Peptides against a protein of PDB entry 8YVU. Designs and how they scored, part 70

Target 1, 39 residues: chain A of PDB entry 8YVU
Amino acid sequence: PQLCYILDAILFLYGIVLTLLYCRLKIQVRKAAITSYEK
Target 2, 160 residues: chain B of PDB entry 8YVU
Amino acid sequence: TWLTVLKKEQEFLGVTQILTAMICLCFGTVVCSVLDISHIEGDIFSSFKAGYPFWGAIFFSISGMLSIISERRNATYLVRGSLGANTASSIAGGTGITILIINLKKSLAYIHIHSCQKFFETKCFMASFSTEIVVMMLFLTILGLGSAVSLTICGAGEEL

## One batch from the design tools (peptide; made by RFdiffusion4, then SolubleMPNN)

Design b2_p14_5_s1 (from b2_p14_5, 12 letters changed)
Fold by OpenDDE base, seed 4:
Structure b2_p14_5_s1 (fold): chain B 39 residues (1-39), chain C 160 residues (1-160), chain D 39 residues (1-39), chain A 14 residues (1-14)
Amino acid sequence: as target 1 above (39 residues)
Amino acid sequence: as target 2 above (160 residues)
Amino acid sequence: as target 1 above (39 residues)
Amino acid sequence: SYFNLLLELLKKHL
């Protein structure tokens, strides 16, 4: 059971980091799309 | 800008907040219906005794609903109401995290004190069950707080 | 312990889905950057 | 109706 809780913590942290990275990347895609439309 | 992205995702964040609230309410209802928390020895269900699954779910649900309505109708009074509700939900989420951490510490301490090697002992089972439910609720509360804070930042950006 | 394993499964699935979405988004950013460089 | 609205919003974002 202790290993399960450790795995939960790691997976949760991984999920948060991936969500932040995904948000940053989504912003970059939107900025690139806006820059392409203004040209 | 980050604000424009948050504005476009405002509806999604509101839905996430409502979903988190509904899941928390379901967990609270199930635990209260299956277990007589008042007769359980110890403070392993302190968050449930405090009624957090209920009032927290109400705050998050109201905040999420107001955020969705504000995004759809785009009325100034609804934007202000949504900002206020999201701020209140952020405070509620922070308080909820604190309560859940305290409950988690008590549950873990109970497991350590009673040397819960035998999972089938009623007291150890209840403490383990409490720990599992509290961890799940903690994750949901963090998600709800993240959505509420994001919506608060978005709403504050619209008033500026 | 059973609930812990269920949570692990949900978090693991969430992590996989986010990783796939991140990879797709990263490919889109790269394609947008290449298109911007050819203009 | 509320649940259906929630499902529709989830489908729109997924």
Scores: peptide ipSAE 0.470, ipTM 0.791, DockQ to the pose 0.026
Fold by OpenDDE base, seed 2:
Structure b2_p14_5_s1 (fold): chain B 39 residues (1-39), chain C 160 residues (1-160), chain D 39 residues (1-39), chain A 14 residues (1-14)
Amino acid sequence: as target 1 above (39 residues)
Amino acid sequence: as target 2 above (160 residues)
Amino acid sequence: as target 1 above (39 residues)
Amino acid sequence: SYFNLLLELLKKHL
């Protein structure tokens, strides 16, 4: 059971990091789309 | 197109495949070093007895390396070699999943038969440990298979 | 312990989905950057 | 080293 909790912690951390990266990337896409529309 | 997407991520997929293989190999080595699987009663470590962490890791490592080299050198002969290796790795991954599922079923059956309510019993501990390791390896194998299949599709698309 | 394994499965699935979405979004950013440069 | 190559590839994709 301890190994299961360690795996949960790793997967949870991975999920948080991916979520943050996804949010940052989504903001970049929106900024790029806005700059393309203004030209 | 989806093919263009996969081609751009080919190096990443190859690295992921190698890392998955290395992690599986590390788990196999640790388990074999800490536990004498040959002396463990029952077949709760059947996937390890079958040598899956070792031969699977070799196949995934080779396919991942070939994929990375093929992408970097853009040589036709390397692309064909990578396609062949990734196809072999995809087959190996599918076989590995099957072996791991069988092992998981055996481990769960062992826990059920022995009514393992007390974690501190040696046999129950080993069965629980096996279950945890097999689940981890199953997840890694699914990731490896996904990368190998993706690389195979990319390689096939480059030959068309 | 059973709840731990269920959580592992959910977190793993979430990680896969996020990875796929991240890859798709990264491609969109690259496409937007190329179109902005041609412009 | 092989390990350094893997780390470099990871850094390139992260």
Scores: peptide ipSAE 0.470, ipTM 0.792, DockQ to the pose 0.026
Fold by OpenDDE base, seed 5:
Structure b2_p14_5_s1 (fold): chain B 39 residues (1-39), chain C 160 residues (1-160), chain D 39 residues (1-39), chain A 14 residues (1-14)
Amino acid sequence: as target 1 above (39 residues)
Amino acid sequence: as target 2 above (160 residues)
Amino acid sequence: as target 1 above (39 residues)
Amino acid sequence: SYFNLLLELLKKHL
């Protein structure tokens, strides 16, 4: 049972970090698309 | 800018907030239907007794809907309404986290006091079940608060 | 205990889906960067 | 329905 709660905490933290990284990457894709259109 | 990014993800954040609200409402309904919380001794289900899954779900649902409508129609009155609703949802989420942490502490204290080595004892099972549900609700509330705060920052940036 | 394992399964699935989406997005950023360098 | 709108939004973002 204790191992399950530890795993939940790790997976939750991983999910938050991945969400932040995904948002950052999506911003980069959009910036790259805008820069290609100005060109 | 970070604000332009949040604006582009506003609909996604709104959907996440509504989904979180629906899951919280489902958990609240299931717990209230399966368990007679009024007959359970102690404060193990204090968050449910306070009705948090219900009023929290309403606030998060309203703020999520307003955020989606505001993004789609791009009307000034909807932007202000969304900002107000997301601010209210952020406050509600913060209050909900506090209530859930208090409930979690009480549930853990109950397990410790009764030395719940035998999981099949009805009181220990209920305390363990409460702890699991409260932890799930806490994670959902943190996700909902994160979405509401992000939407609030986005809305505040549009008013500036 | 059973609810903890269900939560672990959901969080694990979410982590896998986000990782796949992140990888796809990263490949798109790289392709966009290469296309901008060839112009 | 509200549920169909949610599903459509989810499909748009997935």
Scores: peptide ipSAE 0.471, ipTM 0.789, DockQ to the pose 0.026
Fold by OpenDDE base, seed 3:
Structure b2_p14_5_s1 (fold): chain B 39 residues (1-39), chain C 160 residues (1-160), chain D 39 residues (1-39), chain A 14 residues (1-14)
Amino acid sequence: as target 1 above (39 residues)
Amino acid sequence: as target 2 above (160 residues)
Amino acid sequence: as target 1 above (39 residues)
Amino acid sequence: SYFNLLLELLKKHL
């Protein structure tokens, strides 16, 4: 049971980090799409 | 700017807030239907006794709906209404986190005091179950608060 | 303990979905960068 | 209709 809670904490942290990275990457894709359209 | 990025994700944040509210409401309804919280001795379910899953879900749902409507219609009066609702939801979320932390402390203290060696004892099982549900609700509340605060910052940036 | 395992399953599924989305987005960024370099 | 709207929004962001 203690291992389960530790795993939950790790997975939660991983989820937060991935969400932040996904948001950053999504912004980069949108910026790249806008720059290609101006072109 | 960060504000421009948040503005583009307002609809996503609103949906996240509504989803969080619905999940909290479902948990509250299930717990209240399965367990007679009124007959449970102690403060193990203090968050549920305070009605947080219900009023919190209402505030988050209203805030999320107003945020989505405000983004879609792009009307000035809706922006102000959304800002007010998101601010109220942020305050409600902060209060909810406080209530949940207090409940968690009481549940953990109960488990420690009663030296719950036998998980199959009804009282120990209920305390453990409460702890698990409160932790889940705490994560959902943090997610909802993050969404509400983000929407509040976006709305404030549009009024400036 | 059973709820902990359910939460682990949900968080694990969420992590997998986010990883797949991140990989797809990373490939899109790479493709956009290559297309911008060929112009 | 509300559920469909929520699904549509989720689909748009996913």
Scores: peptide ipSAE 0.466, ipTM 0.781, DockQ to the pose 0.025

Design b2_p14_5_s2 (from b2_p14_5, 11 letters changed)
Fold by OpenDDE base, seed 3:
Structure b2_p14_5_s2 (fold): chain B 39 residues (1-39), chain C 160 residues (1-160), chain D 39 residues (1-39), chain A 14 residues (1-14)
Amino acid sequence: as target 1 above (39 residues)
Amino acid sequence: as target 2 above (160 residues)
Amino acid sequence: as target 1 above (39 residues)
Amino acid sequence: SFLILLLELLKKFL
C-alpha cells in the first residue's frame, strides 16, 4: 500500500511534466507551421 | 505568447473543469449513499460533512460551462461573466484544498492514535478509506483549480 | 488500497497515451525541420 | 483533434 502511494506521486509528477513538455512541443510545431506558411 | 496558447486551449480547460466537477460529484454521491457519514464518529469525513463535493462540483461545473459558452459565442458580456465565474471557482478550489488538507491531517492523526495494526477493525478501515478518498479528491481539486486559474488568466488577458 | 491501484492504472494509461502523443509530435517537429532545411 | 476527441468522450459520458 505505501508503494502504491509513492507510485501515484511519481506518476502524477510524470504526467504534469509530460503535459508541460507536450504543450511546449505543440507550440513549437504551430510556430514552425506558421513560419513555413509565411514562406 | 503564452496568453495566445491559453486562449486556444480555453475549451479544453473548460471541459477538464466540468469533468473534474462531475467526478467530484460522483465520489460525493457514492460515499454519501454507501456510508452514513452522520453516524461515523470523528472528523475523518469532515470534507464530506461540510458538503464540499456538492458545492465544489457546482462551482466548477458553472465555471466550466460559462467558459465553454464564452469561447463559442465570443460575446463581450459572456467574457466578463466567465471571468467572474472562474474567479469564484478559483476561490472555491482554494477553500476546498484547505478543507481537504485539514481532513487528511485528522484522518492521519486518527490512524496514528489508534495504532491501526489490525486493518480489519471497522474504525481503522473507515479511516484508511477516508484517507484514500480525500487524497483522490485533493488531486481532482488541484486539477480543477489549475483549470480555473488558467481560464481566469485567459479572461483577464482578453479584458486587458 | 484497491482505489490506489485503480488510480495507478488510470495514471499509467494516461502516461502511456501522453508518451505516444509526445513521440508523434516530436517526429512531426523533426519532419517539419527537415522540410524547412531542404527549402 | 485531441480537443474533438475529448468533446466526443464528454458527450458520451454526459
Scores: peptide ipSAE 0.481, ipTM 0.786, DockQ to the pose 0.032
Fold by OpenDDE base, seed 2:
Structure b2_p14_5_s2 (fold): chain B 39 residues (1-39), chain C 160 residues (1-160), chain D 39 residues (1-39), chain A 14 residues (1-14)
Amino acid sequence: as target 1 above (39 residues)
Amino acid sequence: as target 2 above (160 residues)
Amino acid sequence: as target 1 above (39 residues)
Amino acid sequence: SFLILLLELLKKFL
């Protein structure tokens, strides 16, 4: 039971970090696409 | 193509495999240090008694290391070695899943037989703890197997 | 306790899906960067 | 050294 909650906390933290990285990467893709179109 | 995607992520998959192996070793070491599995009555820790956290982690670590080295050096002999190691790791992962499922079934059966409604009973606590650890190891083993299979497919595609 | 295990499964699945999406997005960023360099 | 190599690899992917 306590281990389950610890695992939940780790997985939740991992999910948040991945979501932030995904958002940053998505913004980079959009910026790269815009720069390619203005050329 | 899917093969091109796998080739680009080969190093990442290798690192993931090594990380999974290290986590499995850590869990195995912690459980063996905290619990005297040899004196525990029943087959609740059958996967640990079989040494799965140790040999499985060794196989995954070797496979991951060989995959990373093969990708970095791009040598034909290393590619073949990595393919062999990843194939062996895939087989080991499949065997590990089987052992963990058997352990999980035994642990659940133990909980059912002893009607473990009181969580503070030592035997019921141990069975519940075993179940939780086995579930965690099962998830890690599935991740490791997925990485090993992906690396095997990538390596096979390079030889082709 | 049962809810904890269900949450673990959901978070685990979410982590896998996010990892796959992140890998796909990273490949797209690399392709966009290469296309921008060839112009 | 192995841990450092692992951290460097992780940094390369991040």
Scores: peptide ipSAE 0.481, ipTM 0.795, DockQ to the pose 0.025
Fold by OpenDDE base, seed 5:
Structure b2_p14_5_s2 (fold): chain B 39 residues (1-39), chain C 160 residues (1-160), chain D 39 residues (1-39), chain A 14 residues (1-14)
Amino acid sequence: as target 1 above (39 residues)
Amino acid sequence: as target 2 above (160 residues)
Amino acid sequence: as target 1 above (39 residues)
Amino acid sequence: SFLILLLELLKKFL
């Protein structure tokens, strides 16, 4: 049970980090698309 | 194309394979150091008795290293070697998943038979610990297999 | 303990899906950057 | 070293 909770914590942290990276990347794609459209 | 995508992530997939292999090896060594598997009743640690953490880690490590080297040097012989190693790692991963599923079933059956309501019984604790470790190793093996298959597809795409 | 394993499975699946989405998005950013550089 | 390679790959992925 303790190992399960540790794994949950690691997976949760990984999910948060990936979500933040995904959001940053999505913002970059949007900025690149806008810059390409203004060109 | 999907192939160009996978090609750009070959190094990442290789590192993921190596990392997965190292984690599996660490779990194997920890279990062997903490638990005397020879004195444990039943086949709760059948995957460890089969030496899966060791040979699986070796296969994934070799596959990952060859994939990274192949991508960096871009030599035809390394591409073929990486493809062969990734194929072997994929087969090893599939075999490992099968062994781990069998071990998981045995561990769960043991927990069910002994009606492990009291976690403080040493046998129930060991069965639960085995189940947790096997589940973790199963997830790692699935990740390793996914990376090996992806690298195999990339290597096959380069030969075409 | 059963809830912990279910949570692990959900978080694992979420991690895989996010990784795939991140890879797709990273490719889109790279394609957009290449297209912007060729202009 | 393997650690340097790992860090370099992590940087490429970040």
Scores: peptide ipSAE 0.478, ipTM 0.797, DockQ to the pose 0.025
Fold by OpenDDE base, seed 4:
Structure b2_p14_5_s2 (fold): chain B 39 residues (1-39), chain C 160 residues (1-160), chain D 39 residues (1-39), chain A 14 residues (1-14)
Amino acid sequence: as target 1 above (39 residues)
Amino acid sequence: as target 2 above (160 residues)
Amino acid sequence: as target 1 above (39 residues)
Amino acid sequence: SFLILLLELLKKFL
């Protein structure tokens, strides 16, 4: 049970990091699309 | 194309493979240091008894390193070497998954047969611990196999 | 303990899906950057 | 050196 909770913590942290990276990348895509539309 | 995508992520896949291999080695060493697997009755640690965390980690580490070196140097001979190593690692990963599934089935069967209601019993604790470790190792080996297969497809696409 | 294993499976699947989505989004950003450079 | 290489690779992808 303790190992399961450790794995959950690692997977949860990984999920948070990926979500933050995905959000940053999505913002970059939106900025690139806006810049392309203004040209 | 999918091949172009895989080529651009080749270094990332190689790093992921090396990281997976290192985690597998860490789990193998921890289990071997904490538990005397030789004295544990049953096949609940069959994957560890087979030495999978060690040889699998070696194959994945070599494959990942070769993939990174191949991408950095962009030489034809390194691409072929990486393709060979990734193919070997893919086979090793598939074999490892098979071993882990067999171990998981045996561990689960043991828990069901002994009706492990008392978690603090040594045998039930060991079977539960084995199941948890095997599940973790299975997830890591699936990730490693996915990276190795992706690198193999990328390398095969470069040879054609 | 069973709930912990189910959570691990869900978090693992989530991690895989997020990784695939991140890769797709990264490709879109690169394509947008190339298209902006050719203009 | 291997750990440094791994960290550099990780930083390149993050």
Scores: peptide ipSAE 0.488, ipTM 0.801, DockQ to the pose 0.026

Design b2_p14_5_s3 (from b2_p14_5, 11 letters changed)
Fold by OpenDDE base, seed 1:
Structure b2_p14_5_s3 (fold): chain B 39 residues (1-39), chain C 160 residues (1-160), chain D 39 residues (1-39), chain A 14 residues (1-14)
Amino acid sequence: as target 1 above (39 residues)
Amino acid sequence: as target 2 above (160 residues)
Amino acid sequence: as target 1 above (39 residues)
Amino acid sequence: SFLSLLLELLKKFL
């Protein structure tokens, strides 16, 4: 049971980090798309 | 192409493989240091008895290192070496998954047969602990295999 | 304890899906950057 | 040194 909670914590942290990175990357894609449309 | 994408992520895949290998090695070392697996009845630690955390970690580490070196030096001989190492690591990963699945089945069967309602019973505790460790090792092995296969595809694509 | 294992499975699946989406998005950013450089 | 290399590689992908 304790190992399960440790794994949950690691997976949760990984999920948060990936979500933040995904959001940042999505913003970059949107900025690139806007720049491409203005040219 | 997908091959071009995999080549660009080759270093990341190599690092992931090395990290996975190190974690597996650490878990194996800790378990072997704390528990005398040879005196545990049953096959609940069959993966550890087979030495998988050790030899598997070595194969994954070598494969990851070769992948990183191959990408950094961009030499043709390193590409072939990386392909060979990643192929070997893929085989090792597949074997490891098989061993871990067998171990998991045995551990779960043990828990079911003994109706382990009392967690504090030594045998039930060991079986539950084994199950948890095996699940973690299985997860890590799947990640390692995924990275090794991806690196193998990249290396094969460079030789074509 | 059962809830912990269910949470592990959900978080694991979420991590895999996010990793795949991140890879796809990274490819899109790179393609957009290349297209912007060629113009 | 190896750990530093791993951390540096990780930073390149973040």
Scores: peptide ipSAE 0.469, ipTM 0.787, DockQ to the pose 0.025
Fold by OpenDDE base, seed 2:
Structure b2_p14_5_s3 (fold): chain B 39 residues (1-39), chain C 160 residues (1-160), chain D 39 residues (1-39), chain A 14 residues (1-14)
Amino acid sequence: as target 1 above (39 residues)
Amino acid sequence: as target 2 above (160 residues)
Amino acid sequence: as target 1 above (39 residues)
Amino acid sequence: SFLSLLLELLKKFL
């Protein structure tokens, strides 16, 4: 049971980090698309 | 195309494969150091007795290393070697999943037969611990297999 | 304990999906950057 | 070292 909760914590942290990275990358895509349209 | 996507992520897949292998080795060594598997009654640790954490980790490590080296040097002989290693790792991963599923079934059956309502009993604790470790290893093996298959497809695409 | 294992499965699936989406998005950023450079 | 190579690869993807 303790190992399950530790795994949950690791997976949860991984999910948060990936979500933040995804959001940052999505913003970069949008900025790149806008720059390409203004050219 | 999907092949171009896989080629761009080849190094990432190789690193993921090595990381998966290292985690599997760590779990194997920790379990073998903490538990005397040979003296545990029943087949609760059948995957460990079969040596899967060790040989599986070796296969995944070799495949990951070869994939990274192949991508860096772009030599034809390295590409072929990586393809062969990734194919072997894919087979090893499939075998590992099968072994882990069998172990999981045995562990669950043990828990059911002994009516392990009191998790503090030594035998029930060991069975529960085994189940948790096997589930973790199963997830890691699925990730490793996915990376190995992806690298195999990428390598096959480079040979065509 | 059963809820913990279910949570592990959900978090694991979420991690896989996010990884795939991140990879796809990274490819889109690279394509957008190349298109912006040719322009 | 192999570890430094691994860390460098990890940094490339992060």
Scores: peptide ipSAE 0.467, ipTM 0.793, DockQ to the pose 0.025
Fold by OpenDDE base, seed 3:
Structure b2_p14_5_s3 (fold): chain B 39 residues (1-39), chain C 160 residues (1-160), chain D 39 residues (1-39), chain A 14 residues (1-14)
Amino acid sequence: as target 1 above (39 residues)
Amino acid sequence: as target 2 above (160 residues)
Amino acid sequence: as target 1 above (39 residues)
Amino acid sequence: SFLSLLLELLKKFL
């Protein structure tokens, strides 16, 4: 049971970090697409 | 800017908020249907006794719906309404986290005091179950609060 | 205890899906950068 | 339906 809670905490933190990175990357893709469209 | 990013994700944040609210409501209804919380001794289910899953879910649902409607209709009056609703939801989320932390402390204290070595004892089982449900609700509440705060920042940035 | 394992399964699945999406986006960004460099 | 709208929104982000 203790291992389950530790795993939950790690997975939750990982999920948050990945979500932030995903959002950042998605913004970069959109910026690149806009820059490519303006050229 | 970060504000522009949040504005683009406003609809996603609203959907996340509604989903979080629905899950919280489902947990509340399931617990109330399966367990007679009123007959359980102690403060193990203090968050449920306070009705947090219900009123919290309502606040998050309203704020999420208003955020989505505001983004879709792009009307100034809806933006202001959404800002107010998201602010209210943020306050509700903060209060909910506080209630859940208090409940978690009481549940853990109960487990410690009764030295719940026998997991199959009804009282220890209920305390353990409560702890698990409270932890799940805490995660959901943190997610909901994060979405509500993000939406509030977006709305405030649009009014400035 | 069982609920903890269910949550772990959901979070794990979410993490896998996000990782796949992140990889896909990263590949798209790289392709866009290469295309922009060739122009 | 509201559910369909939610699914469409989810699909737009995914």
Scores: peptide ipSAE 0.465, ipTM 0.788, DockQ to the pose 0.025
Fold by OpenDDE base, seed 5:
Structure b2_p14_5_s3 (fold): chain B 39 residues (1-39), chain C 160 residues (1-160), chain D 39 residues (1-39), chain A 14 residues (1-14)
Amino acid sequence: as target 1 above (39 residues)
Amino acid sequence: as target 2 above (160 residues)
Amino acid sequence: as target 1 above (39 residues)
Amino acid sequence: SFLSLLLELLKKFL
């Protein structure tokens, strides 16, 4: 059971990091789309 | 388009494969160092007895390294070598998943048969621990297989 | 302990989906960058 | 070192 909780913590951390990266990337895509629309 | 995407992520997939391999190797070595699997009755650690953490880690590591080197040097011979290694790693990963599933079934069956209500019983503790480790290794193996298959598809696309 | 394993499965699936989405988004950003460079 | 190479690759993707 303790190992399961450790795995949960690792997967949770991974999920948070990926979510943050995804959000940053999504913001970049939106900025690029806006810049393309203004041209 | 999909092939170009896989090519761009080839290094990442290779690193992921190497990391997965290293984690599997670490778990294998820790389990073998802490537990005398040979003295444990039953097939709870069948995947470890088969040496999967070792040979699986080697295949994934080699595949990942070759993929990274192939991408960096962009040489035709390295591409072929990487393709071969990734194919071998994909087969190894598939075999590993099968072994791990069998091990998981045996571990779960053991827990059911012995009605493991007391966690402090050595046999029940070992079966539970095995189940947890096998699940972790299964996840890692799926990740490794995914990377190896992706790299194989990328390499095959470059040879065509 | 059963809840822990369920959480592991959900987090694992989430990680895979996020990885795929991240890859797709990264491709879109690269395509947008190439299109911006050609203009 | 191999480790430094891995770290460099990781930094490239982050």
Scores: peptide ipSAE 0.469, ipTM 0.795, DockQ to the pose 0.025

